# Designs tried in a protein design run: peptides against a protein of PDB entry 4A54. Part 15

Target 1, 94 residues: chain A of PDB entry 4A54
Amino acid sequence: MSVADFYGSNVEVLLNNDSKARGVITNFDSSNSILQLRLANDSTKSIVTKDIKDLRILPKNEIMPKNGTKSPSTNSTKLKSAETYSSKNKWSMD

## One batch from the design tools (peptide; made by RFdiffusion4, then SolubleMPNN)

Design b1_p11_3_s3 (from b1_p11_3, 5 letters changed)
Fold by OpenDDE base, seed 1:
Structure b1_p11_3_s3 (fold): chain B 94 residues (1-94), chain A 11 residues (1-11)
Amino acid sequence: as target 1 above (94 residues)
Amino acid sequence: SIEEEISKKLL
């Protein structure tokens, strides 16, 4: 099993300075011992593994804090309910 | 756990 087996996994990394980083594992540089995470803003963060105190895999159901990608403003185009004026054709019986 | 395995490989 290699680190590559976890590429695409959402992780939370606890650093030795007690800071946290969350992202998707995109790469691991074994030569330099650098873990790369894609963050919620699509930027990449490089973390030296020696600075990692702990790492956990986030459950798939854990809503990664979506960077406030504005939920597509559902332009609720108020479909103006076409007032179907049922013009009652008053059938005038002649 | 998978987390433990990752930790053992990364740390």
Scores: peptide ipSAE 0.149, ipTM 0.745, DockQ to the pose 0.142
Fold by OpenDDE base, seed 3:
Structure b1_p11_3_s3 (fold): chain B 94 residues (1-94), chain A 11 residues (1-11)
Amino acid sequence: as target 1 above (94 residues)
Amino acid sequence: SIEEEISKKLL
């Protein structure tokens, strides 16, 4: 599995200085060991991999705060609880 | 490789 398999993924990077960066993986420069993230403000951040303490993939439902772009209305698909209408067939025997 | 190390942290 290559780093390229994670391009387009939203990630949180914990750096060795205990700061955090969140963004989308856009590129990895293997020659220079640089991970490139697109941030919420559409800027690009380059991170040297030696400065990374930890990295996690964010769940798809985690709204990354884009500066100024209206959060796409997550159509809350109301999970209509399928009310199983158990129609009790009242067999009224006369 | 660094690529392998990143992959190990992501999985």
Scores: peptide ipSAE 0.149, ipTM 0.739, DockQ to the pose 0.768
Fold by OpenDDE base, seed 5:
Structure b1_p11_3_s3 (fold): chain B 94 residues (1-94), chain A 11 residues (1-11)
Amino acid sequence: as target 1 above (94 residues)
Amino acid sequence: SIEEEISKKLL
């Protein structure tokens, strides 16, 4: 089993400074011992493994803050409000 | 645990 087997897994990493990072494992650089996470804001965080105090895999059912799936921009076709052209019915009573 | 296995490989 390799670290690559966990690519795409949601994890919580506890760092030696007691800070926490949550994200998806996107890469591991074995040469430099760097774990790369994609965070909820779509940014990437590189963590040196020596700075990791603890790591847990988050259950699939834990609602990770969904990366704001861009709800498909419903192209709200701005229905141009039909300008009700007031038909000036000139009722000339002659 | 799977976490332990990850830790062993990452660390």
Scores: peptide ipSAE 0.152, ipTM 0.746, DockQ to the pose 0.120
Fold by OpenDDE base, seed 2:
Structure b1_p11_3_s3 (fold): chain B 94 residues (1-94), chain A 11 residues (1-11)
Amino acid sequence: as target 1 above (94 residues)
Amino acid sequence: SIEEEISKKLL
């Protein structure tokens, strides 16, 4: 199993500064250890993996980026804009 | 979990 197996997955990333980003995994640069996410506003965010504290897959019933995974069972509401989430939000690692 | 597997690859 490689990181590429998770391309297209909707994820929430908790950063070391306790900020959160939500997006679809679009790429991983193994040479530079950079995870690329497509955000709700269709912009791209690059995250250095050393800055990641935790990562979870978002349930299909949660709000997803507009151009998220095309899973036929995904019926979640699409986000209209990219947002940064506070550390005060619930964080679960299943 | 799948999250754990991803974390092992990314962290």
Scores: peptide ipSAE 0.156, ipTM 0.747, DockQ to the pose 0.117

Design b1_p11_3_s4 (from b1_p11_3, 7 letters changed)
Fold by OpenDDE base, seed 2:
Order: C-alpha cells, then sequence, then structure tokens
Structure b1_p11_3_s4 (fold): chain B 94 residues (1-94), chain A 11 residues (1-11)
C-alpha cells in the first residue's frame, strides 16, 4: 500500500498549530515528505507531514462545500399539476 | 482503520 492509493480521497488534516485543512489528496512528495491537497477553492496547499497532528478521511457523501457551486437550484418547476379536468362525459342515456 | 494506515504512511 502506497500513499498513491489514497489519491482522490477527501481528507481533513489537523495541524500541530490546531488549524485544519480540508481537501482532496492530489500528490505526495516522498523526498520532501509533503502532502498536497486541492482545496474547495481549487487552490493547492502543500503540507509538510511533520506538521500534521491528525488526519481523517471524510465520507464520500460529505459534499465539501465548494465555494460557489450553486447547487443547481433545481428550479422545481412546479409541475402545475395538470388539473385533470375530469370532463364528466355525462353519457345521459336517456 | 484506513486512517491509521494513512497516518502510518504519512507520519
Amino acid sequence: as target 1 above (94 residues)
Amino acid sequence: SLEEKLSKKLL
């Protein structure tokens, strides 16, 4: 198992200074021990692993708040319930 | 855990 097996994973990193970073693992520089994250604003952050206090993998369903991706407002086009005018065909059998 | 494995690889 290599660090590359975790590429594309959403993670939360707790740093030694108690700051947090959230992003997708995009790269790891083994020579310099640097973890690269893509942040919600599409910027990249490089973190030296010695500065990491803790790391957790976020659930896949946890929508990282992308700044400004308007969740497509599903304009719930109120499908105006077509009032089924039940035309009472009064077949008056007279 | 996967997190533990990741931590062992990164730390």
Scores: peptide ipSAE 0.158, ipTM 0.751, DockQ to the pose 0.158
Fold by OpenDDE base, seed 3:
Structure b1_p11_3_s4 (fold): chain B 94 residues (1-94), chain A 11 residues (1-11)
Amino acid sequence: as target 1 above (94 residues)
Amino acid sequence: SLEEKLSKKLL
């Protein structure tokens, strides 16, 4: 598992100075130990990993489109009870 | 946790 496996993850980074940064991981420079975040304003922020105190992965806010899930009108398909017409074999024993 | 894994890779 590499840092690249987390690209696209939304994270909150707590820095050693107790400041916070939130953004999507877009890149990691392993040579320089720099984590790059895309912020909400589409700007990028580079964070030196030595300055990171803590990190959490934010749940993808499923912007649940308020698709008003109109509860699909369960068309109660009236299961027409297949009236099993038991054909009474009238065994007319003459 | 995934967070722990990420933290261990970054830190």
Scores: peptide ipSAE 0.391, ipTM 0.860, DockQ to the pose 0.165
Fold by OpenDDE base, seed 1:
Structure b1_p11_3_s4 (fold): chain B 94 residues (1-94), chain A 11 residues (1-11)
Amino acid sequence: as target 1 above (94 residues)
Amino acid sequence: SLEEKLSKKLL
C-alpha cells in the first residue's frame, strides 16, 4: 500500500502548529516528503509531512464546506410557455 | 483502519 492509493481522498490534516487544512490528496512527493492537497477553492496546498501532527479521512458524505461560490444562479429564463391560445374558430355552418 | 494506514505512511 502506497500513499497513491489514497489519491482522491478528502482529508483533514492537523498541523504541529494546531492549524488545520482540508482537501483532496492530489500528490505526494516522497523525495521531499510533501503532501499536496487540492483545497475547496481549487488551489493547491503543499504540506511538509514533518509538520503533520495528525490526519483523518473525511467521509464522502461530509459536505465539504462549499466555499459559497454562489452557484451561478442560472437565470432560469422562465421559458414563458407561449400559450398558443388556439382560438377555436367555431365555423358555424349555417 | 484506512486512516491509520495512511498516517503510518505519511507520519
Scores: peptide ipSAE 0.392, ipTM 0.860, DockQ to the pose 0.145
Fold by OpenDDE base, seed 5:
Structure b1_p11_3_s4 (fold): chain B 94 residues (1-94), chain A 11 residues (1-11)
Amino acid sequence: as target 1 above (94 residues)
Amino acid sequence: SLEEKLSKKLL
């Protein structure tokens, strides 16, 4: 079993400074001992494993608040086709 | 546990 078997798992990491990080495991650099997490805001956080005090796997049912990037409501800006009113100046000649 | 297995690989 490798760390790669846990890619895609949601985890909570407690750091030595008592801060917490929550995210999905996206990568592990074994050469540099760096765990990469994707956070709820879609940013990435690299954590040196020596700074990890504790780690827990979050239950699949814990809806991490995906900051629902509101799918850009395609406000179909109805391009109001500026109907170029071609005012045909019908100059009626007398 | 799965957590223990992961911890053993990271730490």
Scores: peptide ipSAE 0.418, ipTM 0.868, DockQ to the pose 0.117

Design b1_p11_4_s1 (from b1_p11_4, 5 letters changed)
Fold by OpenDDE base, seed 3:
Structure b1_p11_4_s1 (fold): chain B 94 residues (1-94), chain A 11 residues (1-11)
Amino acid sequence: as target 1 above (94 residues)
Amino acid sequence: SLEEELKKALE
């Protein structure tokens, strides 16, 4: 899969410094390894991938960005509903 | 998991 398959997905990213960022994946700069998220206030945050410790795809019933409330989807494949992560550990990588 | 696939795609 490519990162583009996850565009529009709501994610929570745990960074190496243990801070968190939550937003919709809007873009990925593969040349510079920069993931772009749209945040709840409609601003954007750029994250260098090397700073990512862990991440999860957020279920629909969790806090979502202002203009990003939707289930994870892709143009090529039908992905699992974000609701499947509600019963999993917060940082489960199963 | 989908998270693992995403992390893999980010590498």
Scores: peptide ipSAE 0.628, ipTM 0.927, DockQ to the pose 0.614; fails the geometry check
Fold by OpenDDE base, seed 2:
Structure b1_p11_4_s1 (fold): chain B 94 residues (1-94), chain A 11 residues (1-11)
Amino acid sequence: as target 1 above (94 residues)
Amino acid sequence: SLEEELKKALE
């Protein structure tokens, strides 16, 4: 899959410096390895992928950024609803 | 999982 398949997904990104960012994936610059998130305050945050320590996809019942999409919709990808197992958010794919 | 696929796509 490509990152574009996840546009609109709400994610929490853990950075190498242990800071966190939550937002909707709005863009990915593959040439420069930059992931762009729209945050809850409608601002944008650009994250260099090398700075990402971990990430999780947030379930729909969590706080979403304003004007965000709960889940990505693509012509080729069907996404399942996010589930939480032991405080871990997980999205499944058939 | 989709989450793991996203991580792979970001590599």
Scores: peptide ipSAE 0.630, ipTM 0.924, DockQ to the pose 0.644
Fold by OpenDDE base, seed 4:
Order: C-alpha cells, then structure tokens, then sequence
Structure b1_p11_4_s1 (fold): chain B 94 residues (1-94), chain A 11 residues (1-11)
C-alpha cells in the first residue's frame, strides 16, 4: 500500500516533540520524506516523516474541530483544476 | 490496521 492510497484521509499525527497536527493528507514527497497535510484553516503543513512518533486515521464522519481561528481569507486562488480539455481533434476525413 | 499500513507506507 502506498501513501497515495490515503490521500484525502483525515489523520492526527503525533510528533516527536509531543505536538499534534490534524489534517487531510494531500501529498507525500517520498524523495524527501515529507507528508503534507491540509489543516482545518486550509493552510498546509509539511511534516518530515522522521518527526512522526505516531498517527491515527480519523473516521470520515468525525467533525474536525474547526479551530475557529478565522483563517484569513487568503484569496484562495482557485487552482483552476486544469480541466484537461481533451481537444477533440475533429479529423474531418473527407 | 490501516494506521499500520500508512506507517509502513511512510517508511
């Protein structure tokens, strides 16, 4: 099983310094051993795997406590999902 | 467990 199989999962990570991070797994850099979490405030946290002491996967229905810190409305530039417009090459064969 | 599998995948 790969980390990619867990993309979108909500996890709680316990770090070696006994701090905790909770977020959705959005990416994993295997080359650098960096796990990326999207936090409740829509910020991203990068965690080096060596700093992980433990982790748990949270059930989908578990209401992530919205840490009410008003995430500054970062103008989330809508990453326009590159809709791969399949350019229908209309080959007009006459 | 799924957690164990994730831990393994993170190695």
Amino acid sequence: as target 1 above (94 residues)
Amino acid sequence: SLEEELKKALE
Scores: peptide ipSAE 0.657, ipTM 0.926, DockQ to the pose 0.769
Fold by OpenDDE base, seed 1:
Structure b1_p11_4_s1 (fold): chain B 94 residues (1-94), chain A 11 residues (1-11)
Amino acid sequence: as target 1 above (94 residues)
Amino acid sequence: SLEEELKKALE
């Protein structure tokens, strides 16, 4: 198999300096031995393969920790349900 | 494993 078979896979790479990088495999330069990852912030990180100590493929269901973009506090404006008090006009038949 | 195959491909 080639690295290209894994394009689009989300991986965690452990580097020789014990740092980690997570991203989607977007490219591999075999001539220069450079693996390219797209990171969560949409930037690209280039990793020299000799610097890779280990890697794992993350399952598709693993919610990439969304960079805590503060979910816009949906000001759930409590739509005060206008309790329409339907005043039952009791039409008293006289 | 797929990881092992990827590692081999990177080599």
Scores: peptide ipSAE 0.661, ipTM 0.927, DockQ to the pose 0.744

Design b1_p11_4_s2 (from b1_p11_4, 7 letters changed)
Fold by OpenDDE base, seed 1:
Structure b1_p11_4_s2 (fold): chain B 94 residues (1-94), chain A 11 residues (1-11)
Amino acid sequence: as target 1 above (94 residues)
Amino acid sequence: SLEEQLRKALE
């Protein structure tokens, strides 16, 4: 498994200096051991893997407060349940 | 765990 398999995942990274960074994994430079995160403010943060003390993967449904960017309202297209309009053709046999 | 897999991938 590669880091690329986790692109798009929200993670919280605990650094060796006890600071935390939270963002979406956007890239990994394996040659230089640099993990790139997109933060909530849409900025990017590059983290050297040696500085990572711990990490966790956040649930997909956790709405990260994006400053001002309208979360694309995933318009949950309400699957309009096709109400089977049973048109009762009342064939009135007069 | 997925976290462990990611950690390993970062090594």
Scores: peptide ipSAE 0.650, ipTM 0.924, DockQ to the pose 0.820
Fold by OpenDDE base, seed 3:
Structure b1_p11_4_s2 (fold): chain B 94 residues (1-94), chain A 11 residues (1-11)
Amino acid sequence: as target 1 above (94 residues)
Amino acid sequence: SLEEQLRKALE
């Protein structure tokens, strides 16, 4: 299985510095090990994979970025601004 | 899990 199979998925990434990023996977540069996320404000964040501590794939019913994908039969709330976190809150893996 | 598969794919 390749990262491309997950393009369009909304993910929450926990980084080694305990910060979090949330966005839709739009690209992966395997040569440079860079994961690209589209954030809620439609900007792009590039994450070096070695900085990733953990990762969660968000359910389709959760809040999605403004131009994120949604299920055909499911309405989702869209975020208008990017979400980046620097907290040590509870981390749950689905 | 799908997360584990994605993690492996990122390695």
Scores: peptide ipSAE 0.641, ipTM 0.924, DockQ to the pose 0.751
Fold by OpenDDE base, seed 4:
Structure b1_p11_4_s2 (fold): chain B 94 residues (1-94), chain A 11 residues (1-11)
Amino acid sequence: as target 1 above (94 residues)
Amino acid sequence: SLEEQLRKALE
């Protein structure tokens, strides 16, 4: 399983310094080991994976405390989990 | 768990 399978998931990350970050996984840079979260204020936080002490995946229906700024109804573009359609190369050997 | 899977994926 890849991190990409979790894109769009709400997570809470506990860092080694005991700080917490909560946001939606938007990207992962495997080369640099950087996890990118979109926060409630629509800002982006980049987290080096080595700094992660623990993490949890928040249920979809959990009302994330709306920080009072009316986040515009971001059309939650349902990041359709890219179902890796394994393109079965139907090699039609007739 | 899903968390464990994610953790592994991050490694």
Scores: peptide ipSAE 0.645, ipTM 0.923, DockQ to the pose 0.659
Fold by OpenDDE base, seed 2:
Structure b1_p11_4_s2 (fold): chain B 94 residues (1-94), chain A 11 residues (1-11)
Amino acid sequence: as target 1 above (94 residues)
Amino acid sequence: SLEEQLRKALE
């Protein structure tokens, strides 16, 4: 599976400095290990993967950036997350 | 999980 399978999905990224970024995955530069997110204000944020401490894929019922998001999908199969997130500060990479 | 798959894809 590749990062491209997750293009269009909305994610929240926890960085090593404990800051958070939320946006839609739009691109991944594998050569430089840079994940690109489209933010709510339609700007883009580039994140070096080594700076990522944790991440979660946001369900559709949460606040979404502009231009919306889609469920992760492969060429033939649309991926659906079984993960549900509460108002609690919960992070899971499992 | 999907998060784990994404994490692996980012590595």
Scores: peptide ipSAE 0.621, ipTM 0.923, DockQ to the pose 0.615

Design b1_p11_4_s3 (from b1_p11_4, 5 letters changed)
Fold by OpenDDE base, seed 4:
Structure b1_p11_4_s3 (fold): chain B 94 residues (1-94), chain A 11 residues (1-11)
Amino acid sequence: as target 1 above (94 residues)
Amino acid sequence: ELEKKLKEALE
Protein backbone atom coordinates (compact mmCIF):
# COMPACT_ATOMS: atom_id res chain seq x y z
CA MET B 1 0.00 0.00 0.00
CA SER B 2 1.29 3.45 -0.88
CA VAL B 3 0.89 6.77 0.86
CA ALA B 4 -1.16 7.88 -2.11
CA ASP B 5 -3.86 5.47 -1.01
CA PHE B 6 -4.29 7.70 2.01
CA TYR B 7 -4.59 10.99 0.18
CA GLY B 8 -7.57 12.82 1.54
CA SER B 9 -7.36 11.11 4.90
CA ASN B 10 -7.45 13.25 7.99
CA VAL B 11 -4.55 12.43 10.25
CA GLU B 12 -2.98 13.51 13.47
CA VAL B 13 0.78 13.36 13.49
CA LEU B 14 2.80 13.29 16.67
CA LEU B 15 6.27 14.61 16.11
CA ASN B 16 9.45 13.69 17.92
CA ASN B 17 9.37 17.02 19.69
CA ASP B 18 5.96 16.05 21.08
CA SER B 19 4.17 18.63 18.99
CA LYS B 20 1.13 17.59 17.03
CA ALA B 21 -0.10 18.40 13.59
CA ARG B 22 -3.53 17.62 12.26
CA GLY B 23 -4.54 17.79 8.67
CA VAL B 24 -5.46 16.09 5.45
CA ILE B 25 -2.80 14.22 3.55
CA THR B 26 -2.40 15.98 0.24
CA ASN B 27 0.95 14.78 -1.00
CA PHE B 28 3.97 12.67 -0.23
CA ASP B 29 7.43 13.16 -1.60
CA SER B 30 9.05 9.77 -1.32
CA SER B 31 12.39 11.01 -2.56
CA ASN B 32 12.71 13.51 0.21
CA SER B 33 10.48 11.70 2.70
CA ILE B 34 8.18 14.67 3.10
CA LEU B 35 4.53 14.32 4.02
CA GLN B 36 2.29 17.26 3.19
CA LEU B 37 -0.75 18.06 5.25
CA ARG B 38 -3.43 20.60 4.59
CA LEU B 39 -4.27 22.18 7.90
CA ALA B 40 -7.57 23.56 9.12
CA ASN B 41 -6.58 27.04 8.06
CA ASP B 42 -5.98 25.78 4.53
CA SER B 43 -2.26 26.19 4.88
CA THR B 44 0.09 23.38 4.00
CA LYS B 45 2.54 21.86 6.41
CA SER B 46 5.41 19.74 5.25
CA ILE B 47 6.63 17.12 7.66
CA VAL B 48 9.78 15.10 7.29
CA THR B 49 8.91 11.52 8.04
CA LYS B 50 11.93 11.07 10.28
CA ASP B 51 10.37 13.60 12.60
CA ILE B 52 7.20 11.56 12.98
CA LYS B 53 6.92 9.71 16.25
CA ASP B 54 3.40 8.46 15.77
CA LEU B 55 0.39 8.90 13.54
CA ARG B 56 -3.31 8.25 13.77
CA ILE B 57 -6.01 8.35 11.15
CA LEU B 58 -9.05 10.30 12.19
CA PRO B 59 -12.51 9.10 11.31
CA LYS B 60 -14.11 10.93 8.42
CA ASN B 61 -16.92 12.05 10.66
CA GLU B 62 -14.71 13.67 13.22
CA ILE B 63 -15.46 17.34 13.12
CA MET B 64 -12.11 18.85 12.48
CA PRO B 65 -11.92 21.59 15.01
CA LYS B 66 -12.51 24.51 12.76
CA ASN B 67 -9.88 26.79 13.99
CA GLY B 68 -12.31 29.67 14.25
CA THR B 69 -10.18 31.73 12.07
CA LYS B 70 -12.92 32.48 9.67
CA SER B 71 -11.05 31.78 6.59
CA PRO B 72 -11.68 35.11 5.05
CA SER B 73 -14.41 34.37 2.66
CA THR B 74 -12.20 34.86 -0.23
CA ASN B 75 -14.84 36.38 -2.31
CA SER B 76 -14.13 33.85 -4.89
CA THR B 77 -14.71 36.34 -7.55
CA LYS B 78 -16.61 34.03 -9.74
CA LEU B 79 -14.20 34.22 -12.50
CA LYS B 80 -17.01 34.32 -14.91
CA SER B 81 -15.58 31.89 -17.31
CA ALA B 82 -15.36 34.19 -20.25
CA GLU B 83 -17.99 32.59 -22.34
CA THR B 84 -15.95 32.49 -25.45
CA TYR B 85 -18.69 33.80 -27.60
CA SER B 86 -17.75 31.85 -30.64
CA SER B 87 -18.27 34.63 -33.12
CA LYS B 88 -20.23 32.71 -35.67
CA ASN B 89 -18.35 33.69 -38.74
CA LYS B 90 -21.43 34.21 -40.86
CA TRP B 91 -19.87 32.99 -44.05
CA SER B 92 -22.51 34.33 -46.41
CA MET B 93 -22.16 31.94 -49.25
CA ASP B 94 -23.93 33.51 -51.62
CA GLU A 1 -4.89 -1.62 10.81
CA LEU A 2 -4.82 1.22 8.32
CA GLU A 3 -2.56 3.28 10.53
CA LYS A 4 -0.01 0.53 10.52
CA LYS A 5 -0.18 0.38 6.76
CA LEU A 6 0.28 4.10 6.49
CA LYS A 7 3.26 3.99 8.79
CA GLU A 8 4.75 1.24 6.71
CA ALA A 9 4.14 3.22 3.56
CA LEU A 10 5.94 6.18 5.08
CA GLU A 11 9.04 4.12 5.82
Scores: peptide ipSAE 0.631, ipTM 0.921, DockQ to the pose 0.778
Fold by OpenDDE base, seed 3:
Structure b1_p11_4_s3 (fold): chain B 94 residues (1-94), chain A 11 residues (1-11)
Amino acid sequence: as target 1 above (94 residues)
Amino acid sequence: ELEKKLKEALE
């Protein structure tokens, strides 16, 4: 699995200096071991992977930076179960 | 765990 598989994921990164960064993974430079995050203010933060102590992936429903790709509101269109109106036409033949 | 996979990918 590659880092690219996680592009668009919202993550919280704990750094070795105990500071935290939160943002969306936008890029990874494997040659230089640099992870790029888009922050809430739409700026980009570059993090050297050796400085990462820990990382967690935030659920999609948590407040992403405003200009983040609106997770398509899965309008759970309640598929109104088309009540198959089984019109039993009871033809009462008199 | 997805976080584990991501950490591994970052190594």
Scores: peptide ipSAE 0.626, ipTM 0.920, DockQ to the pose 0.844
Fold by OpenDDE base, seed 1:
Structure b1_p11_4_s3 (fold): chain B 94 residues (1-94), chain A 11 residues (1-11)
Amino acid sequence: as target 1 above (94 residues)
Amino acid sequence: ELEKKLKEALE
C-alpha cells in the first residue's frame, strides 16, 4: 500500500517537538520523505517524515472543519404558499 | 489497521 492510497484522508500528526498538525493528506514526496497536509485554514504544511512521532487517521464522520464555505444557506425558499389564486372565473355574462 | 499501513507506507 502506498501513501497515495490515503490521499484525501484527514489525519492528526504528532511531531517530535510535541506539536500537532491536523489536515488532509494531499501529497507525498517519497524522494525527500515529505508529507503534505492541507490545514483547516486552507494553508499547506509540509512535514518531514523523520519529524513524525505518531499519526492517527480521523474518522470521516468527524466534522472536518467546515471550510467556511458558507453552508449553502438553504435559502429556505419559502415555498411561496401557493396562493390559491381562486381564479374567480368571472363569467362575464355580458 | 489503516493507520499501521499508512505508517508503514511513510517509512
Scores: peptide ipSAE 0.638, ipTM 0.921, DockQ to the pose 0.748
Fold by OpenDDE base, seed 2:
Structure b1_p11_4_s3 (fold): chain B 94 residues (1-94), chain A 11 residues (1-11)
Amino acid sequence: as target 1 above (94 residues)
Amino acid sequence: ELEKKLKEALE
């Protein structure tokens, strides 16, 4: 498996200096051992792999706050369960 | 498992 298989994945990288970087994997330079992350502000951060202490893959649902797009408030429209009030209208056939 | 594979790929 290659790093390219993880392009587009959102990751959190813990560096040896205990700083953290979070972004989407956009490129990997194997010759120079440089991992490129696109950050939330659309800037690119280049990380030398030897400086990586640990990393985690974030689930797709963790919307990195892209600055401007208000995540559509999933108004959980409570599906009002249409309680079918079967009111038995007693049709009094007189 | 995927994280392990990614770490291995970065080595």
Scores: peptide ipSAE 0.636, ipTM 0.921, DockQ to the pose 0.838

Design b1_p11_4_s4 (from b1_p11_4, 8 letters changed)
Fold by OpenDDE base, seed 1:
Structure b1_p11_4_s4 (fold): chain B 94 residues (1-94), chain A 11 residues (1-11)
Amino acid sequence: as target 1 above (94 residues)
Amino acid sequence: SLEKKLIEALK
């Protein structure tokens, strides 16, 4: 099995310095032994594999804590559908 | 485990 089989997987990596990184696996440079993660802020973090102490694969259903970027409530301006009152002019022909 | 396989693949 290759690292490429895990592209798109959300992982938490524990580094030798006890720091953690969480992101989606986007690339692996085998020549330089560098794992690339896309972080929640859409930045990329490069991790040298020798610095990895442990890792876990996060289940797909685990809601990545969306950094509560308040989705700008696009005030959907309710376009008030102008009810065009069709005045039925009943032209009664006398 | 899948994690073990990934770790092995990283080596």
Scores: peptide ipSAE 0.659, ipTM 0.928, DockQ to the pose 0.690
Fold by OpenDDE base, seed 4:
Structure b1_p11_4_s4 (fold): chain B 94 residues (1-94), chain A 11 residues (1-11)
Amino acid sequence: as target 1 above (94 residues)
Amino acid sequence: SLEKKLIEALK
């Protein structure tokens, strides 16, 4: 089983410093051993796997308590979805 | 457990 099988799962991670992070697994960099979580405020947290003490997978139906931390309105620069401009190769067959 | 599998996958 790979970490990719858990993409989209909501997890709570206990770190070696006894801090906790809760978020959705969005990516894993195996080369650098970095787990990426999307947090409730839509920010991304990168966690080095060696710093993980424990973790639990939260059931899908658990309403993540909106930690009312007012997500600072980070001007979410709309990552312009790279519109794949299908370059219509207009093959002029004249 | 699924957690155990995830931890193993993270290694």
Scores: peptide ipSAE 0.654, ipTM 0.928, DockQ to the pose 0.704
Fold by OpenDDE base, seed 2:
Structure b1_p11_4_s4 (fold): chain B 94 residues (1-94), chain A 11 residues (1-11)
Amino acid sequence: as target 1 above (94 residues)
Amino acid sequence: SLEKKLIEALK
């Protein structure tokens, strides 16, 4: 599975400095290991993957960034399950 | 989990 499979997903990223970033995954630069999120103010935040401590995929019912895309369609049982799991067990990586 | 898969894909 590639990061591109998660484009459009709304995520909350916990960074190594314990700060958090929330946004929609818009791009991934594999060459430089940079994850790009579109934030609520429609700006783009670039996150170096080594700075990521944890993440969760947010359910579609949570706050979405401005001009962000909705979470992957509920027709995808797998993604729906992930959202449910993230809601049930916050910050679970299992 | 899918979160785990995403983390793995980010490596």
Scores: peptide ipSAE 0.624, ipTM 0.928, DockQ to the pose 0.639
Fold by OpenDDE base, seed 3:
Structure b1_p11_4_s4 (fold): chain B 94 residues (1-94), chain A 11 residues (1-11)
Amino acid sequence: as target 1 above (94 residues)
Amino acid sequence: SLEKKLIEALK
C-alpha cells in the first residue's frame, strides 16, 4: 500500500535522536523522501524519512491535533503541544 | 502491522 492510504492518520514518530513528533499525516513527497505532519498548533512539520527510527499510529480516541479527524460518535480532545513531544508510550512495529 | 506497512511505504 502507499503512504497516501495513511493520509489523515494521527501518528507519533520517533526520530533517530530519540525525540518525538506527533501529528496528522497530510502529505508525502516521494521525490525528496519528506513526510509532512500537521501539528497541534496547526503548523506543518517536514520529516526526512531517514530520520525516522520508529512510529506508531494513534487510535482515534487519542488526543488529536487541531483540525484533525474526529470520531463520528464522540469529540476528540485537542492536543496542545510544541513541535516535539515526549512520551513513555509503548512502541510496536509488529 | 499497519505501522510496518507505513514504514515500508515510506522507503
Scores: peptide ipSAE 0.637, ipTM 0.928, DockQ to the pose 0.769

Design b1_p11_5_s1 (from b1_p11_5, 7 letters changed)
Fold by OpenDDE base, seed 1:
Structure b1_p11_5_s1 (fold): chain B 94 residues (1-94), chain A 11 residues (1-11)
Amino acid sequence: as target 1 above (94 residues)
Amino acid sequence: SLEELLKKALK
């Protein structure tokens, strides 16, 4: 199990200075030991892992206080699979 | 480690 398995998880991070950060895990830089969170305002916060005291994963059902920013409905553009109708040109040789 | 913290958080 790697940190990458938790990408997309909503977490609350308690830092050593007793401050808290809440966001979605978007990236982890293992070389620099930096965790990146996307915050509610769509900004990104970088946290040095050595500064993390504790972490909890927030349940999906926990209504993040919707700051009134309408979650942009990601219109999943259904990529209509272009059914390539292979027109069988039956070349009947007379 | 961060990994350990994440694993603990799953319990």
Scores: peptide ipSAE 0.579, ipTM 0.908, DockQ to the pose 0.228
Fold by OpenDDE base, seed 2:
Structure b1_p11_5_s1 (fold): chain B 94 residues (1-94), chain A 11 residues (1-11)
Amino acid sequence: as target 1 above (94 residues)
Amino acid sequence: SLEELLKKALK
C-alpha cells in the first residue's frame, strides 16, 4: 500500500500548530515529503509531512465546507408533477 | 510517516 492509493480521498489534516486543512489528496512528493491537497476553493496547499500531527479520511459524501459558499441550495425544483388531467373526454356517443 | 498515518486512518 502506497500513498498513491489514497489519491482522490478527502482528508482532514491536523497540523502540529493545531491548525486544520481539508482537501483532496492530489499528489505526494516522496523525495521532499510533501503532501499536496486541493482545497474547496480549488487552490492547492502543500504540506510537509513532518508538520502533520494527525489525519482522518472523510466520507466520500461529506461536502467539503466551501468557505462561505452556501451549500448549493438544491433548489429542489419541485418538478410540478404536471398533473396530466386526463380529461376523460367521455365521448358520449348519443 | 505519512503512510503510517494513512494506514491508521483506515482503521
Scores: peptide ipSAE 0.581, ipTM 0.908, DockQ to the pose 0.214
Fold by OpenDDE base, seed 3:
Structure b1_p11_5_s1 (fold): chain B 94 residues (1-94), chain A 11 residues (1-11)
Amino acid sequence: as target 1 above (94 residues)
Amino acid sequence: SLEELLKKALK
């Protein structure tokens, strides 16, 4: 499991100064330890990971930043049960 | 680490 597995996740970050940031994880620079969040106003915030005190992943149902990627509408592909129309080949042997 | 924080957040 890598940080990249969480790209697209909506998170709330609690910083060491007790400020909070909410956004979608868009990138992580491992070399510089910089987490990039897309905020509700479509701006980008870069956070140094050493400044992070705590982090929580927000449930999909919580109001994502307006310009956040719409949770893919789970198009409930109603698996239309392929009604196998059993074509009754009525072989009328007359 | 950020990875550790993320792992904790999944629990």
Scores: peptide ipSAE 0.576, ipTM 0.908, DockQ to the pose 0.216
Fold by OpenDDE base, seed 4:
Structure b1_p11_5_s1 (fold): chain B 94 residues (1-94), chain A 11 residues (1-11)
Amino acid sequence: as target 1 above (94 residues)
Amino acid sequence: SLEELLKKALK
């Protein structure tokens, strides 16, 4: 099991200074021990893992205050295949 | 380690 298995998870991080950060895990730099979170305002925060005291995974149903991140309306653009109704107007010439 | 913290968070 690697840290990458948790990409996309919403987490709350408690730091050694007793501050908290909430966000989605977007990246982990193992060489520098840096965890990257995407915050509710769509900004990114980098956290040195040595500064982390504790971490919890937030349930999917916890309504994070939707700051108006428009859930990408998967506008299922129903590609309405424009059925070009080729109305074959059979012009019956008399 | 971060990995250990994540594993603990799953329990």
Scores: peptide ipSAE 0.579, ipTM 0.907, DockQ to the pose 0.210

